Peptides against a protein of PDB entry 3S8F. Designs and how they scored, part 172

Target 1, 157 residues: chain A of PDB entry 3S8F
Amino acid sequence: VLTLFVAVPSLMTAFTVAASLEFAGRLRGGRGLFGWIRALPWDNPAFVAPVLGLLGFIPGGAGGIVNASFTLDYVVHNTAWVPGHFHLQVASLVTLTAMGSLYWLLPNLTGKPISDAQRRLGLAVVWLWFLGMMIMAVGLHWAGLLNVPRRAYIAQV
Target 2, 166 residues: chain B of PDB entry 3S8F
Amino acid sequence: DEHKAHKAILAYEKGWLAFSLAMLFVFIALIAYTLATHTAGVIPAGKLERVDPTTVRQEGPWADPAQAVVQTGPNQYTVYVLAFAFGYQPNPIEVPQGAEIVFKITSPDVIHGFHVEGTNINVEVLPGEVSTVRYTFKRPGEYRIICNQYCGLGHQNMFGTIVVKE

## One batch from the design tools (peptide; made by RFdiffusion4, then SolubleMPNN)

Design b2_p19_5_s1 (from b2_p19_5, 12 letters changed)
Fold by OpenDDE base, seed 1:
Structure b2_p19_5_s1 (fold): chain B 157 residues (1-157), chain C 166 residues (1-166), chain A 19 residues (1-19)
Amino acid sequence: as target 1 above (157 residues)
Amino acid sequence: as target 2 above (166 residues)
Amino acid sequence: SLLDELLELVYNLALLLFS
């Protein structure tokens, strides 16, 4: 009855963050339906990393609702679906947020800004991390739907 | 100035929340569609049944693997299965093709998994509780039982077999 | 029950949105 109500605060937070991003993008000169996205500071790994984490968190959050559903959980429980879910949540959002925070924190603590080369490398790292994580997550979710069990070295398909 | 900014943020928040609401309706529709079109694979939840894990091996329907398969009616069977460290009993489980099988699964020691490859049977097995799963095997052959819950050092080797006879 | 829970969630979100 009240189980899915737990998703409400998370959804509110998520879309508040999205609203903040849109507002920030528009303040930076972005216009139109998608122009605000382009106006965001995509050249800063401290920004890109957590945003990519948020993007990965979206399907992960949806999966959380599935996992919390008694009916749907029967289909996905203890399959590869579950590792796919928490890799989106932990290895995507949490990890990328931590990575992004370091790109801000270290320059701040040392008083030395990152070089342009370091910035570009950082961007490459977070994008590659995100891409790899999405590929793995999609694969795990797909395998889970095909009834591949977790914690087993064998699979039906 | 701050008030204007706050108002603007609220407007965007409302817009995004509206979008969220719309997406929820989409998801509900998709779930409803899936459930409506795929009802054959739905296994209803059973009632909670408790057992004493300390005595389940000594007395009761799980005590004798030779008596684990019980015919309860015409083309209906109940199979009392123990999941333990590290295996299943009886092993193999022999059942006839086309019969309605009710699996009653419990554990004498720790939590295990009961995943029957090639089927939608997939439940956790808790000591002190009985997991009930109903299934009808349409195809004869061997079906592997896989433990998909970590249960100790021998977890990876914990397998069983269901033999479906014509 | 799943549908009921989802409907309740949607209802609550609607209330929050339009309150």
Scores: peptide ipSAE 0.014, ipTM 0.762, DockQ to the pose 0.068
Fold by OpenDDE base, seed 5:
Structure b2_p19_5_s1 (fold): chain B 157 residues (1-157), chain C 166 residues (1-166), chain A 19 residues (1-19)
Amino acid sequence: as target 1 above (157 residues)
Amino acid sequence: as target 2 above (166 residues)
Amino acid sequence: SLLDELLELVYNLALLLFS
C-alpha cells in the first residue's frame, strides 16, 4: 500500500516527462524510435543537466525499491550501497536539476543572456559532473554488494 | 488544434505507460532473482525484545563478560554482547567452530552497529532493544566486528573480535 | 509483502493504461 502512495505518482511524473521529451523531439524533426532523442536541445545546459539527473535517478529509484524491501535491504543496509543510492538521488538528480535551473534563472533575473562561451562551459560542467557521479555511484554500489560497510574507513575486501 | 496536440501527447504518454508496465515486470523478475540468489543465507531477525539500558550493565546476562558465552545445548551457544562507546564486550568473543551461535546484542548508551567481517552479520544495536542474530562459523580464525553506525568521537576506532576456535 | 505491493502497482498502472 505504501509503495503505491509514492511509487505510482513518481513513475507517472517520470514517464510523463519522457513523453513530453519524445513529443518535443519529434516536433523538432526527430523521427523513428530513437531519432527524437537526438533532436532534443543538447546544446542547452539548462536542458541537459536535468535530463542527466533524471537518467541517474532511474537506477537510484530502482535502488530505492531494493532498500525498501525487508529482505533485500538486509543485503545492502549500512553498506557502501546506501551512499551510492543517495548520491544518485541527491548529488545527481537534485544537484543537476539545480544546476540546470541556474542556467535558466540567472539570465532571466539579470536580463543578460549567457554567452556562447558560458554555454559551452556549462555543458562541460554538467557532463563532467554526471560522469563523476556515475563513476562514484557504480563504485559505491559495487562495493556495497561486496559488503563494504558505510561509516567505516576500512573494507572487508 | 489544441485538441490534436493533446491527443498526440496522450498517445506518447500511453506508449510510455506501456513501457513502464513492461519494466515493472522486469523489475519484479530481478527482485525475485535477487531474493533467490542473495538471501539464501540470510540471518533471520529475532522477536522484539526489550531491556533497560540503564541497568543492563549491572544485572542480567550482559552484566558479566566472563559469563557472556552460554552453552544452551549440544553445539549451541548464546553470546550476550554489549556494544558501547567505544567497543564491544566480551572482547574477544570466543566460540567453537561449527557451533550454532545466537548473538544477543544490546547497547547501554547510544545506537551502534554490529558488522562482522567475513560474515553476513550486520545489525544496528539500539539501546533498550535486543538484537538477535544466529550464525555458524565454518572457518576458524579471527573475525573483526565493525561499528557501522556513527556513535561519537571514538566511532572510527570501535572494533571487536570474534575468535573461532577449532 | 513486497511482491504484493509491486503487483498492486502493476495493476494500477494497467488500469491507467487502459482507462
Scores: peptide ipSAE 0.012, ipTM 0.716, DockQ to the pose 0.061; fails the geometry check
Fold by OpenDDE base, seed 3:
Structure b2_p19_5_s1 (fold): chain B 157 residues (1-157), chain C 166 residues (1-166), chain A 19 residues (1-19)
Amino acid sequence: as target 1 above (157 residues)
Amino acid sequence: as target 2 above (166 residues)
Amino acid sequence: SLLDELLELVYNLALLLFS
């Protein structure tokens, strides 16, 4: 009976998703250890968005373990580290998944495919969002480790 | 066919599950690294000290800010700090350099934060409970106390000062 | 303590994978 055992089902699910991605990539002609990644439909924002969300969720999940640790939480609690974690989990994975869902849902609801211009714009939005979130998250985590307080507009670093 | 697809997926899942196990070791290593590089200490599991938030302002060691700093030894002090909406008392908190300071912090109203800049002091203050933090200031000067837990409309302006004297 | 718990968890997971 270990507290961290609660994470096992979620980890299994996460890596099952990864397995599904590998399977999909290989079905699309990808070969080798990494070739399947290149074979995935990176030209579709409905695909790219949630995948980028998953990528952001990896360090976020690691941070979750840190935050749930009694010993380590003492270091990071109520510092900028915490909002950094949230922006990886909610503002990256959840938000990007929602964005990706939108890129799929709207064309299906209207019965019309998105234009090429809309597709390119969607890709730009998703990648820029991810990039911005990663920069922000790194900054917040770094600040947190420097003991910058959460919910304060000023700090002595 | 569907059967072959399921078999293939199962094989990939097995591989990724093995990878997940390996990643657990990576996470353990990262935790060890973090603990080695960040020596902020650990909050000890001590006896829970309770106080009545409705009377803490009227009676007891938190009632008089002028008597908040108590010398308990030759180089040891206890400071009874009250975090309230929206400030700290006493303010400033005056302590000598090099002395071991035990902060006893509580709140008469809502949950507050007690974050001392330039230190590893960072605790939440709950009404009805006493937070205990031990620290020794090695450098003289002023240390700002910041409330890092939202406590109301004046939260952003809730500051205190610890003055460490030579 | 955390390290010990995590190691135990990893051990248990390994057993589950090979059982």
Scores: peptide ipSAE 0.013, ipTM 0.745, DockQ to the pose 0.062
Fold by OpenDDE base, seed 4:
Structure b2_p19_5_s1 (fold): chain B 157 residues (1-157), chain C 166 residues (1-166), chain A 19 residues (1-19)
Amino acid sequence: as target 1 above (157 residues)
Amino acid sequence: as target 2 above (166 residues)
Amino acid sequence: SLLDELLELVYNLALLLFS
């Protein structure tokens, strides 16, 4: 069946996005192998939010390979691993992308730019959200590997 | 200008693609490590087997809990387990220590889980299908069975016990 | 097997890279 080939379009999309980010960073004056990263607009929550979502999506994507594997899924299925994966894919990438979209969309719809205070608050919210999600996701994945069951209030750990 | 940008992006895409290939090897290594460390205790032996959930309680190997444990060979047993709302049958499941146990699990009603604490036994149980898991209990004692698939209002209280005797 | 599928995936991606 070659189920893992479903990952190809997703990987291609990820590479395209990464390439676009590198291009943008270099256009903004970034140089070297990693200098383009620093040149990206990290002061804009509309940018930072989806990028952090993408960063969370990387381990989530790796988990996707595990979950899609017949043999490995046997190990992690219906354990805390699964909600850990969900929170990376949905509560990180999708949610942060939505947050970022709002930071761009609302000013455009209202015709009013966000204040500096709102910008700083937005950055704080996005970074804190990302941090919290990473802590929770790592914990859930770790618990899952320890065979903590999903949808159960009791576990022998 | 736009054409130049597209060429540049293409070059970056190639670079990232190369990086992705390297990462794939890393992922393969991690998968191999995971398999080596987490799958050593259970050998998948399940084949597609179908049963009628409407009659499984009335006839067949799951119908009588007193005959659920069947010796199939020297130190080899097959255990026919029903997962139902809300419990397991037989309960407790009594098996000898060190014996090779083949669990054949099915459901007469809805989808359930069969998660045995202290082991890597963890399967979904679908009505109309038989889940097959092979395991050898090396340590005597009691092992709790937990339903890890939501099956209704009593899901959280759905437990069973495997008693491994010396 | 999983390994075979992963290897084929890597192979296909390599083809995309060098095509």
Scores: peptide ipSAE 0.014, ipTM 0.741, DockQ to the pose 0.068

Design b2_p19_5_s3 (from b2_p19_5, 11 letters changed)
Fold by OpenDDE base, seed 2:
Structure b2_p19_5_s3 (fold): chain B 157 residues (1-157), chain C 166 residues (1-166), chain A 19 residues (1-19)
Amino acid sequence: as target 1 above (157 residues)
Amino acid sequence: as target 2 above (166 residues)
Amino acid sequence: SLLDELLELVYSLSLLLFS
C-alpha cells in the first residue's frame, strides 16, 4: 500500500521531468516528435548520467510495484529478481545521478573545467556503466523468474 | 514569455501522461502474462496460523519428525516442517508422487527461507507463524530445499531434501 | 487485491491526465 501510495507522486515527478526535457530540447532547436531528444546535450556526462539513470528507473519502478504486490511478490520474493530491481534503482539511478553530480560539482569546486579528454572518458564510463547494468539487471530478473534464489550460492535451474 | 512556456509545458505533460497510461496497460498485460505462466502448481492454503516458537519443538505436530508426514485423505498429505538454524526437519521429507501435499512450515528460532528447487515453492518462514503451501509433485526424485533468507553463519549450508516416491 | 490496486493507480493517473 505504501509503495503504491508513493508511486503516484513519483510518476507525476517523472512525467514532469520528461516534459521538462522535451521543452529543453525544443528550446535547443529540436523539432518534431523526437527531434528534441537529439537536441539535448548528450556530449555532457553531467547530463547523460542522470538521464540514463532515469531510463533505468522506469523498469525498476515497474518492478517496485511487482515487489509490493502480494500476488506477484509470491513469485519473485527472495529470488534473483530482487537484486535485479535493486541494481536498477540503486546501482543505476542513484549511482548515475551521483556520477553526473560529480561531473558538475568538481569543476565548480576546483574552478578548473574538465578537459575534452576527461569529458570523453566520462561519457564512456557512464555509457558503459549503464550498458553493463542493464545487462546485469535483465539477467537477474530473468534468473528470478526461473526461481534462482537470492542469498544462495547454488541453484538448480 | 513565462505564460507561453507554462502552457507549452502543460501540453507536453499531458502528452507524457497519455503515453504513460498506455505503457501502464502494457505493463499490466506483461504482469498478467507472468502470473499466468509462472504461478502454476503452488497454491497458498490455510488461514493465518500462529504457534509458539518456544514450545514448537517439544509439543505439537512439529515436535516429532517421524510423525511429520500425515495422511489426511486419499492421495492427500500434510507435512509439518521445521526450518531452524541450520537445517530442516524432517530431513528427508518423503512424499508420494502425484499426491496433494500441504506443507505447514514454521521456525523455532529466526526467520528462514523455504525454497524448493525445481518447483515454485518459495516462502519465508517466521517464528510464531505457520507458512502453508499446497503443492503436487508430478515427477519422482529428490528436490532440494534451500534457505534464501539470511539466518546466521551457517545460512549458506542450510539445506533439506524432499524425496518424491513413485 | 493486485487488480484493485492497479485499477486505483490507473484511475489516479486518469484523473491527473484529465485535470
Scores: peptide ipSAE 0.015, ipTM 0.717, DockQ to the pose 0.068
Fold by OpenDDE base, seed 4:
Structure b2_p19_5_s3 (fold): chain B 157 residues (1-157), chain C 166 residues (1-166), chain A 19 residues (1-19)
Amino acid sequence: as target 1 above (157 residues)
Amino acid sequence: as target 2 above (166 residues)
Amino acid sequence: SLLDELLELVYSLSLLLFS
């Protein structure tokens, strides 16, 4: 059974999202191989949050392949690696997407646009969240590779 | 306009797909590296083996902890281990240094973990199934067994010991 | 094996690239 083919739909989705971002950036005046990235609306927390989630999802997705591998899962299963993966997938991608959605949804529901101060605060929150999640995730993955067990208060490393 | 946009997106999708393929090769290389560096100590030798968790304490190779360590050949042993709420049997597990040890681990109650510190032995133990792990202890001493699968209120205190003798 | 599955995945994705 080709278990890794389960990853194909997810990869296709990632490609589509990336393509959409590139298209949007180019429509906003971005040129060149990477110029479209700068042209994206980085001043909008409703945009930045889910994009940062997607960035966190990249290493998380790689970890997903590892976790789905019978051979590699033997190494990382029930170690700190696993919660590291979860925090990238759920606490980063899903949470940041929810945060971004909130920044879009609340103004639309209330009819009141967010203030500039709220916008700046929102940007700070999502960037700090992303940074914290990356630090924690890297630490957990690293600890997992050092065979630190999950769900245990003691470890010999 | 929409058609033009779709065409452009399709082109970008192809580009990102190509990039993704390149990254897949990178990931494969990283996986190969991980396998080479982290899996050399444990050889998977287990086949699917089933047992009755309701009788495993009463009959069979797991029933008597005094007979749990069985010599199967020159410098080869099989150790029948029970993981239960909340401990391991036998405890301690005594094996000689340098011997090839085949652990056959099962549970009479709930799912447990079998994580041996200082080694790459790390398996889940399911009632009704036998987990098989082969390992050779190169260094004498005590190795702590940790349950890394939540198994109840006493989970955090569930420990065992492997004593490797010279 | 894992490598075989990964290679097959790469081949499949490559086919998608040229479809």
Scores: peptide ipSAE 0.017, ipTM 0.761, DockQ to the pose 0.070
Fold by OpenDDE base, seed 5:
Structure b2_p19_5_s3 (fold): chain B 157 residues (1-157), chain C 166 residues (1-166), chain A 19 residues (1-19)
Amino acid sequence: as target 1 above (157 residues)
Amino acid sequence: as target 2 above (166 residues)
Amino acid sequence: SLLDELLELVYSLSLLLFS
């Protein structure tokens, strides 16, 4: 009940952000159903990082609902599914948001803008991080569904 | 201009809210599908039962591992299992193939896990509480019990065995 | 109960659409 209650404002926030992104993309010249996405500033790691975090948070959020279900939780509880969920929520959303924040915060704190090389490196780091997190998360969730136990080094799979 | 901007933003918000509703239905459907496919044969949990963890080793049905397996019917057994640091008793647990087994599991010390490989048996074992799971082993052989809740330095080596006899 | 909660969520969001 509590999880589902918290899910409501979270979803509202998520879709509000999405709406803002669409609006911004269209202001930047994007047209059509998906053209606004391409118009977003994908060359800025401060933007890309939190957006990728949000994307990773979507399946994680869905997993949260699963974990909150008495019947569904029986299937996934204390399996590799759980750390998969956590890594999406913490290592993806929170971490990527933190990374993105740094790409904005540090230049402002130091008064020195990031170089183009630093920008490119930042993009590489963020995308690679996201890719790694997705691979790990998918693997963990899959393993969990195969009844691989959490907190154990062995599994009958 | 500000009013126009706000109106435009609201329009996009409405669109995304509509999308969100659609996604909710998708999620509900997905949950229903998951329930139908992955929860088949769910082991029903028993009623909450309490026990004194400080005396469970001394008296009661868990006190003697030799008496842990109790036949309650023609093809029904109750097994009183202790999960402790760091193992299970009785060990091995011997049960007949095809019999309905009711596991009554508790802990005298800390929280442990009771995960039986090759089965859907997976419960946490709390001191002071009795976990009840019902299962019928269809295949003979050995089934390893794994502790999937960290319980101390010996956690990784905490294993038990269920031997299902033909 | 989960279904009920989800339906409640859907209902709430529906109200937001018409607000």
Scores: peptide ipSAE 0.015, ipTM 0.722, DockQ to the pose 0.061
Fold by OpenDDE base, seed 3:
Structure b2_p19_5_s3 (fold): chain B 157 residues (1-157), chain C 166 residues (1-166), chain A 19 residues (1-19)
Amino acid sequence: as target 1 above (157 residues)
Amino acid sequence: as target 2 above (166 residues)
Amino acid sequence: SLLDELLELVYSLSLLLFS
């Protein structure tokens, strides 16, 4: 009867992560409603990457509800909307988390910290990746709403 | 100190949970708005109709493309469409403008898509099942049918045409 | 139906706030 109840554990986890981020930011000296965000370590690609992934996951999660809806799925099913959803969930959250993990793992495995140049390059990579993914995702969702078919190289529009 | 930290985290968690509830209401409102403003029809879940995909080409209403378009009433037609690797039959599908068309679509081989450009017709076609779509073409012309479900090596070239005559 | 399920979900989540 309560099909969407399955989302409750995931939602609890997601917002627990958000709470952890706020706590961490406040521990780093952040104050106010939004000051804790600025206090987070945005100079570390190992941190920035998964956080950007989480940001992409928010609209992706909302899209998940749409895709799981009987009435709304009829509108978006097998249109460009679906790939847009996938690129937010997999190519953004999962991929960026993997990238971030790599930025942490390699220095720890080698015992050598990354250079400042490598750090800056890493930041550039994850931000550019996120930007590109967001542009593509918006485009795909927009195209999907215009009834552009999935798995086709041609469309009316 | 650890206890204080846990207490603080719990407070933040409660705040974010409250926020999540608020966002759920926002999402509900957005969904309601979308449904209220959306003009495209929704195909309801209908009665499941089954066919034998191994014999659908040899016997029954899908067997002869020349007899695929059946007038069922005044300004009302049923079109029996096969989606197969790699095309549609009949092709073209000829129907009159303004008539109520009931498409009965099935597949003899694998799963295909039936996406009609310029319309809200978009269904998956499963072997052994009949997909039913009702639509009235208001404008004459050609409407392209696109397969939007991967069905093999020729998937990308699998197209059909609906010709709506005045 | 979706609205009903979402409302039930909201209700369930509300109960979690008081747990």
Scores: peptide ipSAE 0.020, ipTM 0.779, DockQ to the pose 0.063

